# Ledger of designs, part 124: peptides against a protein of PDB entry 4N78

Target 1, 186 residues: chain A of PDB entry 4N78
Amino acid sequence: HFQVICRLLGYQGIAVVMEELLKVVKSLLQGTILQYVKTLMEVMPKICRLPRHEYGSPGILEFFHHQLKDIVEYAELKTVCFQNLREVGNAILFCLLIEQSLSLEEVCDLLHAAPFQNILPRVHVKEGERLDAKMKRLESKYAPLHLVPLIERLGTPQQIAIAREGDLLTKERLCCGLSMFEVILT
Target 2, 155 residues: chain B of PDB entry 4N78
Amino acid sequence: MAELQMLLEEEIPGGRRALFDSYTNLERVADYCENNYIQSADKQRALEETKAYTTQSLASVAYLINTLANNVLQMLDIQASQLRRMESSINHISQTVDIHKEKVARREIGILTTNKNTSRTHKIIAPANLERPVRYIRKPIDYTILDDIGHGVKW

## One batch from the design tools (peptide; made by RFdiffusion4, then SolubleMPNN)

Design b2_p16_8_s1 (from b2_p16_8 with A2P)
Fold by OpenDDE base, seed 5:
Formats: C-alpha cells, sequence, structure tokens
Structure b2_p16_8_s1 (fold): chain B 186 residues (1-186), chain C 155 residues (1-155), chain A 16 residues (1-16)
C-alpha cells in the first residue's frame, strides 16, 4: 500500500503529506500534549521519594500508583491525551513507512537506470573466470545503452541538456544521503 | 512551406487536371488512328503510325501518372517531416516541463530532509550556517543495500 | 499533331 502511495504521490505529493503531518504533529505536541504535560506537572507530587527497596516490585508499583493516583484517575489523560499520542505515533509510523517505501522505489529506479548510466552490477565471478574479462564483456554489452554519451553524439543541444539533467535527477536520490525521518524526530 | 503549398495548390491539382484532360486527347488519337486506317490505301503504314501514336500516348499518360504520384509522395514526405518536427517540439516541451516539475518537487521534499548521519565519530559540529546547500556528497551508490531487499520480504 | 498534349516520351519517365 505504501509503495502504491509513493508511486501515486511522487516527490511533491509525499512532501505535501509530510509537511501536513509535521504540522499536525507539531500542533499536537505544542498544543494538547503540552497542555496535558503542564497539567500533569502541576499535579505531580512535589516530593517523590524513592520507595525503600524492601517493598519489592509490587510494593514499588503500589507506591507509585498511590503517588500518581490523581494522575491515573485523570480521565482526560486516558482518553484525549492517549488518543493524541496515538495520532502522533501513527503519524511518525506513517512517515517512516513512506520513507522506507520511497527508498525502495528509488533503489528500483536506480537499478533500472544503471545500465543506461554506465553503472555495472557487481559481477559474481565463477571459479576460473577472470574478473577483468567478465567486466570487459559487460562493459561491451552495455556500452550501446549509455544514454548520455549516445545523446551527446547523436542528439541536438537541447536533447543533450535534457539528457544530462535527467541523468542527474536520476542519480540524485534521497536514499543516497538524505533522511526525512530524522527531520521528523527533531 | 512554399514547396508544400506549391504541391498542394498547383502541382497536384494541375497534374490531376492534366491526367483528366489526357482522356480527351486519347480519344482524339484513337479517332484519328481509326479514320486514318480506314482512309489509307497503305494499311501497313497506317498500322505502324497507329502503333507509334499508341506508344507515345501510353508513354505520355504514364509520365503524367508518375509525375503526379511523385508529387503526392513528396507532399506526404514533407507533411510527415513537419509532423515529426512538431512531435519533437512537443516532446521537448513536455520533457522540459517534467524536469521542471521534478526539480520543484525535489526542492520541496529536500526541505524535509537532512543528511543521513554517517556513523563517523566525528563531532557533528552543528554546522552553524544552516544555509549551506546540502552538497550531495556523491558517494558511489552502494547497491549492496539492495541485496537484502530482493528476497521477497512481504512487508 | 493528333497527340495534342500527349507529348511526353518514355525517356522522360526514366530520367530522375
Amino acid sequence: as target 1 above (186 residues)
Amino acid sequence: as target 2 above (155 residues)
Amino acid sequence: SPLGELTHTAEELLTP
């Protein structure tokens, strides 16, 4: 599904969706969640002493339950705040999945473009074959497919410019060095 | 343009008219040959003359047809060439627009991206100047990352 | 000439 979304939206559509999601997340974090956090900070016990180790895990849990009773009983925390946190989580997850899907699509595009861009796949050399000979054969096989040199030789100046720009755009992909997810986390 | 116009307006219509008029001429030749044969005392000579006129008439009609056909073919070639030029122009415009749209899209999404942290321990000195165009460090695309993707992980 | 406008020769067909 995410792959289809990436294909349908393209870079522009993905950018728009990501921007809107960032706005939503920002709004949730700086608005509702912030307000809940502030409210929670106000009701937090001023002195939270670490329970004595003697109480064990259940006793510690009960102690914190008692200390946080007012917070736990805060109905809006269970409903609205958790829903907002879920929305934020879903948005983050969505962004992650979109980025992953986009990266896959970009990689596929790069692979498909490789024969036309003088990028040879790593050749597995069988035992007894010279790597150099195999590479030369591959180079010779794909030499006619090198698009930019071909167009530079046979094309008009305008076609050459377009081919070079297209080649550059094909090579310059986000997966090569850029991450959207890191921006979302900041 | 002038050549195409001449073909469309003058040469082809003129050739068609000439070919049509040749019918009348052929009829005259036939009538002449018939009458000449009937009236001539030397039937052999009349027959030879008829053969000569027939050959000439056929050659002339063949010439008219050939000329007309060549003009039509030339017209079609010119039109085909014009269409190819138009197609090339449209394609160029389309590609230019697509590249432009892609560049815009890349800029838009680029704003939402940051450089992948290469685990190199170097102190990420927060580049103070946010404005430095993210120089695409053209690291060779390590396609080895794809080795794991090709196995049908159904996501 | 009874040929009128039919004056083209077969040789003219062969000349490019």
Scores: peptide ipSAE 0.096, ipTM 0.572, DockQ to the pose 0.006
Fold by OpenDDE base, seed 1:
Structure b2_p16_8_s1 (fold): chain B 186 residues (1-186), chain C 155 residues (1-155), chain A 16 residues (1-16)
Amino acid sequence: as target 1 above (186 residues)
Amino acid sequence: as target 2 above (155 residues)
Amino acid sequence: SPLGELTHTAEELLTP
């Protein structure tokens, strides 16, 4: 699903969606969640001492339940606050999944373009084969597919310019060094 | 352009008119040959003259047809060439627009990206609030990074 | 000439 979304939206559509999601997340964090956190801080006991370990786990739990009774009984916490947190979480996950899907798509594009861009695959050398000979063979095999050099030889200046720009755009992908998700986490 | 215009406005219409006129001339030649044969005391000579006129007439018509046909073909070739040039121009514009759109899109998404921290140590880089212009560091794209992503196409 | 404008020769046809 995310792959389809990435394909349909393209870079621009993804950017728009990501920006809007970031705005929503920011709004949720700075608005409702912040308000709930402030409210929770107000109702938090000023002094909450750790109960003695002698009470055991049930006793400690009961102690904390008693100390946090007002928080636990705060119905809006379970409904609105947690829902907002879920929305934030979902937005983050959505962004992550979009980025992952986009990265996969970009990788596929790069792989498909590689033969045309003088990018040779890593050669698995079988035992006894010379790496150099195999590389030369591959180079010779794919040399006719090098699109930009071909256009540079046969094309008009305008075609050459477009080919170079297209080649550059094909090579420059986000997956090569950029992360959107890291921005989201900051 | 001048050649195409000449073909369209002068040569082809002129050739068509010439062919039309040739029809009238052929009829005259036929009438002449018939009358000449009937009136001539030397029918053999008249027949030979008719053959000569017939051959000449056919040659002339053939020439006119061939000339007209060649002009039409030339016209079509020029037009085809013009269409190809137009197509090329349209394609060029289309590609330019697409490249531009892609660049814009990439800029838009680029501002939402940061450089991947290559350092294994997750230094919690404090959110530098500064929208660092995603400098497209024209670092040579090391495609080797892609080798670890996905099931390597077993070639 | 009874040929009028029909004066083109076969040679002219062959050597355009």
Scores: peptide ipSAE 0.063, ipTM 0.559, DockQ to the pose 0.006
Fold by OpenDDE base, seed 2:
Structure b2_p16_8_s1 (fold): chain B 186 residues (1-186), chain C 155 residues (1-155), chain A 16 residues (1-16)
Amino acid sequence: as target 1 above (186 residues)
Amino acid sequence: as target 2 above (155 residues)
Amino acid sequence: SPLGELTHTAEELLTP
């Protein structure tokens, strides 16, 4: 589903969706969630001492559960705050999945374009074959597929310019060094 | 352009007129041949003349048709060439626009991206100071403080 | 074309 969404939206569509999601997340965080957090901070016991190590992990958990029981049982917190947090979480998850899907698509595009751009795959050399000879054979095999040089030889200046720009756009992808998700997390 | 104009305005119309005139002339030639054959004392000679005129007339018409056809074909070739040039231009513009749109889109999404920091996993430095276990004092939490929170204050 | 040479004479014949 996310792959389809990425294909349908393209870079521009994805950007728009992510921007809107960021706005929503920001609104939720700065609005309702922040208010609840502030309120919770005010009502939090001023002295929450770490339970003695003697209580063990279960005892510590029970201790914190008891201390936070009233907060956790607060109906408004469960209904409104947690729903908003869920929405934020879903938005973040959505962004992550979109980015991952986009990255996969970009990688596929790069791989498909590689033969036309003089990018040779790492050839596994079988034992006994000279790597250099195999590479030369591959280069020779794919040389006619090099699109930009071909167009440079046969095309008009305008076609050459377009081909070069297209080639550059094909080579330069976000997956090569950019992350959207990291921006969302900051 | 000049050649196309000549074809459209002069050569093709001229050829059509010539062909029409030839039709009228053929009728005259036929009438002449018929009358000549009837009036001539030498029927054999009249027949030979008729054959000659017929052959010549057919040849002339064939020539006119061929010339006209060639001119029309030439016209069509020129027009086809013009259309191809226009198509090429449109394609170029379209491709340029597409590239531009793609660049814009990439810039837009690029704003939402940061360099993948090969962040060295900062070792979560375990806080050195084990905070001493402070005695748990159960203070009742007054939840009435939350009563005012949640009514959408219409600003 | 041999027909082209015939057309000059034909045009003359066809134009009375």
Scores: peptide ipSAE 0.051, ipTM 0.560, DockQ to the pose 0.005; fails the geometry check
Fold by OpenDDE base, seed 3:
Structure b2_p16_8_s1 (fold): chain B 186 residues (1-186), chain C 155 residues (1-155), chain A 16 residues (1-16)
Amino acid sequence: as target 1 above (186 residues)
Amino acid sequence: as target 2 above (155 residues)
Amino acid sequence: SPLGELTHTAEELLTP
């Protein structure tokens, strides 16, 4: 599903969606969640001492439950605040999955473009074959597929310019050195 | 432009009219030959004259058809060339627009990105073969680094 | 001429 979304939206669509998600997350964090956190801080017991070890584990649990009873009983916290936190979490996960899916698509595009851009795959050399000879054969095999040199030789100046720009755009991908998710976490 | 206009407005219509008029002329020739044969005391001579007129008439019609056909072919070739030029122009514009849109999209998404901390440790093992310094060795982007990120593409 | 406008010759046809 995320791959389909990435294909459908493209870079621009993904950017728009991520920007809107960031706005939503920011709004949730600075609005409702912040207000609940402030309220919780006001209700939080100022002095919560560790109960004496003599109460045992059940008594300690009861003690903490009693100390936090007002917080636990705050029904709005469970419904609204946790829902908002869930929404934030979902938004973050969505961004992560979109980035991962986009990276996969970009890798596929790079792999598909490689033969046309004078990028040779790593060749496993069988025992007894010279790596150099195999590489030369591969170079010779793929030489006719080099698009930019071909267009430079046969194309119009306008076509050459477009081919060069297209080649550059094909080579430059986010997956090669950029991360969106890190920006979202900041 | 002038040649195409001449073909469309003058030569082809003129050729079509000439061919149409030839029908009337052929009928007159046929009537003449028939009457001449009937009225002539020398049937052999009349027959030879008829053969000559028939050959001439066929040659004339063939000439008209050939001329018209060539003009139509020439017109079509000119139009095809014009269409190819238009197609080339449209394709160029389309590609330019697509590239521009892609650049804009990349700028927009780029604002939402940060550089990955590439730990310097991946020694790009320069292939040992000092191939002759091909002048502009654009460092081939080693896309194999991306192979580990995609779980799914088992090559 | 009974040929009227049909005056083109076979030779004219053969000349491209």
Scores: peptide ipSAE 0.062, ipTM 0.559, DockQ to the pose 0.006

Design b2_p16_8_s2 (from b2_p16_8 with A2P E5P E11R)
Fold by OpenDDE base, seed 4:
Structure b2_p16_8_s2 (fold): chain B 186 residues (1-186), chain C 155 residues (1-155), chain A 16 residues (1-16)
Amino acid sequence: as target 1 above (186 residues)
Amino acid sequence: as target 2 above (155 residues)
Amino acid sequence: SPLGPLTHTARELLTP
């Protein structure tokens, strides 16, 4: 589904969706979640020391339950705050999955464009074959497909300009060095 | 443009009129040949004259048709060439617009991006032959492998 | 000649 979404939306649509999601996340974080966190901080025990280990795990748990009773019993925390956190989490996951899907699409595009851009894949050299010879053979094989030089030779000035711009746009992909997800996490 | 206009406004209509006039003239020739044959004392001569007129008339009509056909073909070729030029222009504009849209889209999404933390891969001492930077084709983590592990939210 | 323009054109075509 995410791949289809990426294909359908393209860069523009993805940007819009991401921006809106960021707004939603920001609203959730700065609004409801912040308010609940503030409230939780107010009800948080000022002094919560580790009980003696002699009480055992059950006793320690009971101690913390008692200390945090007001927090645990805060009904809105369970219903609203956790829901908002879930929404934020979902948004983050959505962004991650979109970025991953986009990266896959971009990689596919790069791979498809590679023969036309004189980008040769790493050739598996069988034992005994010269890497250089294989590379030369591949270069020769794909040389006629090099689009920009071909258009520069045969095309109009306008076509040449478009080809160069297209080539540049094809080479410059987000997956090459940019991350959206990191921005979302900041 | 001038050539196409001449073809459309003068040559082709003129050729059509000429063909129409030829029809009328052929009727007159036929009438003449018939009357000449009837009135002539020398029927053989009249017949030979008729044959001559017939051949001449056919040749004339054939020429008119050929000329008209060639003019029409020329017209069509010019129009086809114009259409090709228009198509090329439209394609150019379309591509220009698409590139522009793509650039805008990339700027917009670019605002939402930061540089990937490239793990300091140890300076692979570039062997003397600068292997063209193999674009890090991140092997797409086949996340489909994860499709089977978790609660399959088939997203 | 009753053949008018046709005869003229035909003659032009038939005469090399």
Scores: peptide ipSAE 0.015, ipTM 0.673, DockQ to the pose 0.005
Fold by OpenDDE base, seed 5:
Structure b2_p16_8_s2 (fold): chain B 186 residues (1-186), chain C 155 residues (1-155), chain A 16 residues (1-16)
Amino acid sequence: as target 1 above (186 residues)
Amino acid sequence: as target 2 above (155 residues)
Amino acid sequence: SPLGPLTHTARELLTP
């Protein structure tokens, strides 16, 4: 689904969706969640000491349950605050999955373009074969597919310009050095 | 443009008119040949003359048809060439627009990106004692470990 | 075209 979304939206659509999600997340964090956090801070016990280990795990749990009774009984925390946190979480996950899907699509595009851009994968060399000779053979095999040099030789100035720009746009992908998710976390 | 216009407005219509005019002329030639054959005392000579006129008439019509056909073909070739040029122009414009849109889209999404922190992976200093590479013995993957994971039919 | 000379003569005869 995310791959399809990436293909349908493209860079522009993804940007718009991400911007809107960021706004939503910001609104949730600075609005409702912040208010609940402030309220929780007000009702939080001023002194919460670690109970003695002698009480064991059940006793420690009961101690914290007692100390946090007012928070646990806060009905709006479960219904509204946790829902908002889920929404934020979902938004973050959505962004992550979109970025991952986009990266996959970009890698696929790069791989498909590679033969036309004189980008050759490292070929596995069998024992006894020279890597250089095999690479030269591969280069020679794909040489007729090099789009930019071909157009530079046969094309009009306008076609050459378009081909160069297209080549650049094909090579420059987000997956090569950019992260959206890091911006979202910031 | 001038050549196409000449073909459309002058050469092709002129060729069509010439063919129509040739019909009338051919009828006259036929009448002449018929009368000449009837009136001539030397039927053999009259027949040979008729054959000559027939051959000439056929050659004339063939020439007119060929000329007209060539003009039509030339017209079509010019039009096809014009269409190809127009198509090329449209394609160039389309590609330019697409590139522009892509650049705009890249800028927009670029604002939402930061450089990947390539953590300089610290040069894993190979430990001095290269432990002999333990020969990777491919243990067959026991897929039975996955039998408890998922809705697989427990046999 | 071998018809070339014939077409020329035909043209001369058909052109008044």
Scores: peptide ipSAE 0.015, ipTM 0.664, DockQ to the pose 0.005; fails the geometry check
Fold by OpenDDE base, seed 1:
Structure b2_p16_8_s2 (fold): chain B 186 residues (1-186), chain C 155 residues (1-155), chain A 16 residues (1-16)
Amino acid sequence: as target 1 above (186 residues)
Amino acid sequence: as target 2 above (155 residues)
Amino acid sequence: SPLGPLTHTARELLTP
C-alpha cells in the first residue's frame, strides 16, 4: 500500500502529506497531549515513596493503586489522551513507512537507470579473472546505452540540456543521503 | 513555408485548372480528328494524324496528372514534416515542464529532509581475546542492592 | 495545332 501511495503521490504529494501530518502531530502534542500531561503532573503525588518490599507484590500494587487512584480514575486518560497518543504514533509510523517505501522506489529507479548512466555493478570475478578486464568489457558492452553521451553526440542543444537535467534528477535521490524521518523525530 | 504556400495556392490549383482545360482541349481535338478523317481524301494520313494527336494528348494528360500528383505528394511531405516538428516542440515543452515540476517537488520534499547521520559504525573491533562465554549464571537479581538507592523510609 | 502548349511538353516527355 505504501509503495502505491508513493508512486501515486510522487515527491510533491508526499511532501504535502508529510507537512500536514506534521501539523497534526504538532497540534496533538502541543494541544491535547500537553494539557493532559500537565493535568497528570498536577494530580501526580508529589511524594511517592517506594513501599517496603516486606509488603509483597500485592501490597505494593495496592499502595501504588491508592497513590495513583486519581490518575487511574481519570477516564479521559484512557479515552482521549491515549487516542491522541495512538494518532501520533500512527502518524510517525506512517511517515516511517512512507520514507521506507519511497527509498525502495528510488532505489529501483536508480537500478533501472544505472545501465543508461554508466553505473555498472561490481561483477563477481572468478578465480583467475582480472576484475579490471571484466569491468572494461562490461563498460564497453553497455557503452551504447549511455544516454547522455549519445544525446550529446546526436541531439540538439535543447535535447542535450534536457538529457543532462534528467540525468541529474535521476541520479539525485533522497535515499542517497536524506532522511525525512529524522526531521519528523526532531 | 513559401514552398508550401506556393504549392497550395499556385501549383496545385494551377495543375487542376490545367487538367480541366486539357479536358476541353481533348474534346476539341477529338472533334477535329473526326472531322478531318471524314473530310480527308487520304484516310490513311488522317488516321495517322489522329493517332499522333491521341498519343500526344495522352502524354500531355499523363504529364499533368504526374505533375499534380507530385505536387500533392510534396505538399503532404512538407505538412508531415511540419507536424513532426510541432510534435517535437510540444514534447520538448512537455519535458521541460515535467523537469520543472520535478524540481519544484524535489525542493518541497527536500525541506522536509535532513542529512542522514552516517553514524560511522565504529567497526566493533571484536576484542582479540574471545572472552570465554561466561556461563550466564542467572544470579537472582538481588533487589536489595536497590534498597539503599531508594529513599525508602527506614522505619 | 489546337493542342498548342500541351504538345511541346508532351513531346519532351515522350522522348527519352
Scores: peptide ipSAE 0.016, ipTM 0.666, DockQ to the pose 0.005
Fold by OpenDDE base, seed 2:
Structure b2_p16_8_s2 (fold): chain B 186 residues (1-186), chain C 155 residues (1-155), chain A 16 residues (1-16)
Amino acid sequence: as target 1 above (186 residues)
Amino acid sequence: as target 2 above (155 residues)
Amino acid sequence: SPLGPLTHTARELLTP
């Protein structure tokens, strides 16, 4: 699903969605969640001493339940605050999954474009084969597929310009060094 | 452009008219040949004249058709060339716009990104001495150590 | 076109 979303939205659509999600998250955090946290801090027992271990686990639990009774009985906390936290969590997860999906798509694009851009993978050399010879052979095999040099030789000035720009855009991807998720976490 | 216009407005219509006129003239020639053969005392001569007119008429029609066909083909070639040029121009514009849109989109999404802290994964310099994989011997977790901690009701 | 001379003659005959 996330891959389909990435393909459908593209960079522009993803940017818009991410920006709006950030606004929503910010609004939830600075608004409702902050207010509930402040309220919870106010109603939190000022002195919560650890009960004696002699009361056993049930007694300790009952002690804390009693101390936190006001918090536990705060119905709005469960219905509103936790829902908002869930929404924030979902938004964060959504952003993470979108970034991961986008990165996968970008990697696929890079891999598909690589032969046309003179980017060759490191070939596994079987024992006894010279890596250099194999790489040279591979380079020679894919040399006719190099798009920019081919167009520079055969194309019009306009085509050459487009090819160069396209080549640059193909090489430059977010996955190469940029993270959206890190921005969302800050 | 001038050549195409000449073909469309003058040459092709003119050729069509010529063919139509030729049709009418052929009918007249046929009538003439028939009458000439009936009235002539020398039937052999009249027949030879008819053969000559027939051959000439066929050649004329063939020429007119060929000329018209060539003009139509030339017209179509010019039009096809114009369409190809237009297509090329449209494609160029489309590609330029797409590239521009992509650049804008990338700038926009780029604002929402930060540099990945490529933690310089310290090249784990594989220690020269491959320490023999210490066989992880799973020590069974002795759960009996926890038996004394729980106030389990000894039934 | 090898038909050129023939077409000229034909045109002359067909033009009244």
Scores: peptide ipSAE 0.012, ipTM 0.681, DockQ to the pose 0.005; fails the geometry check

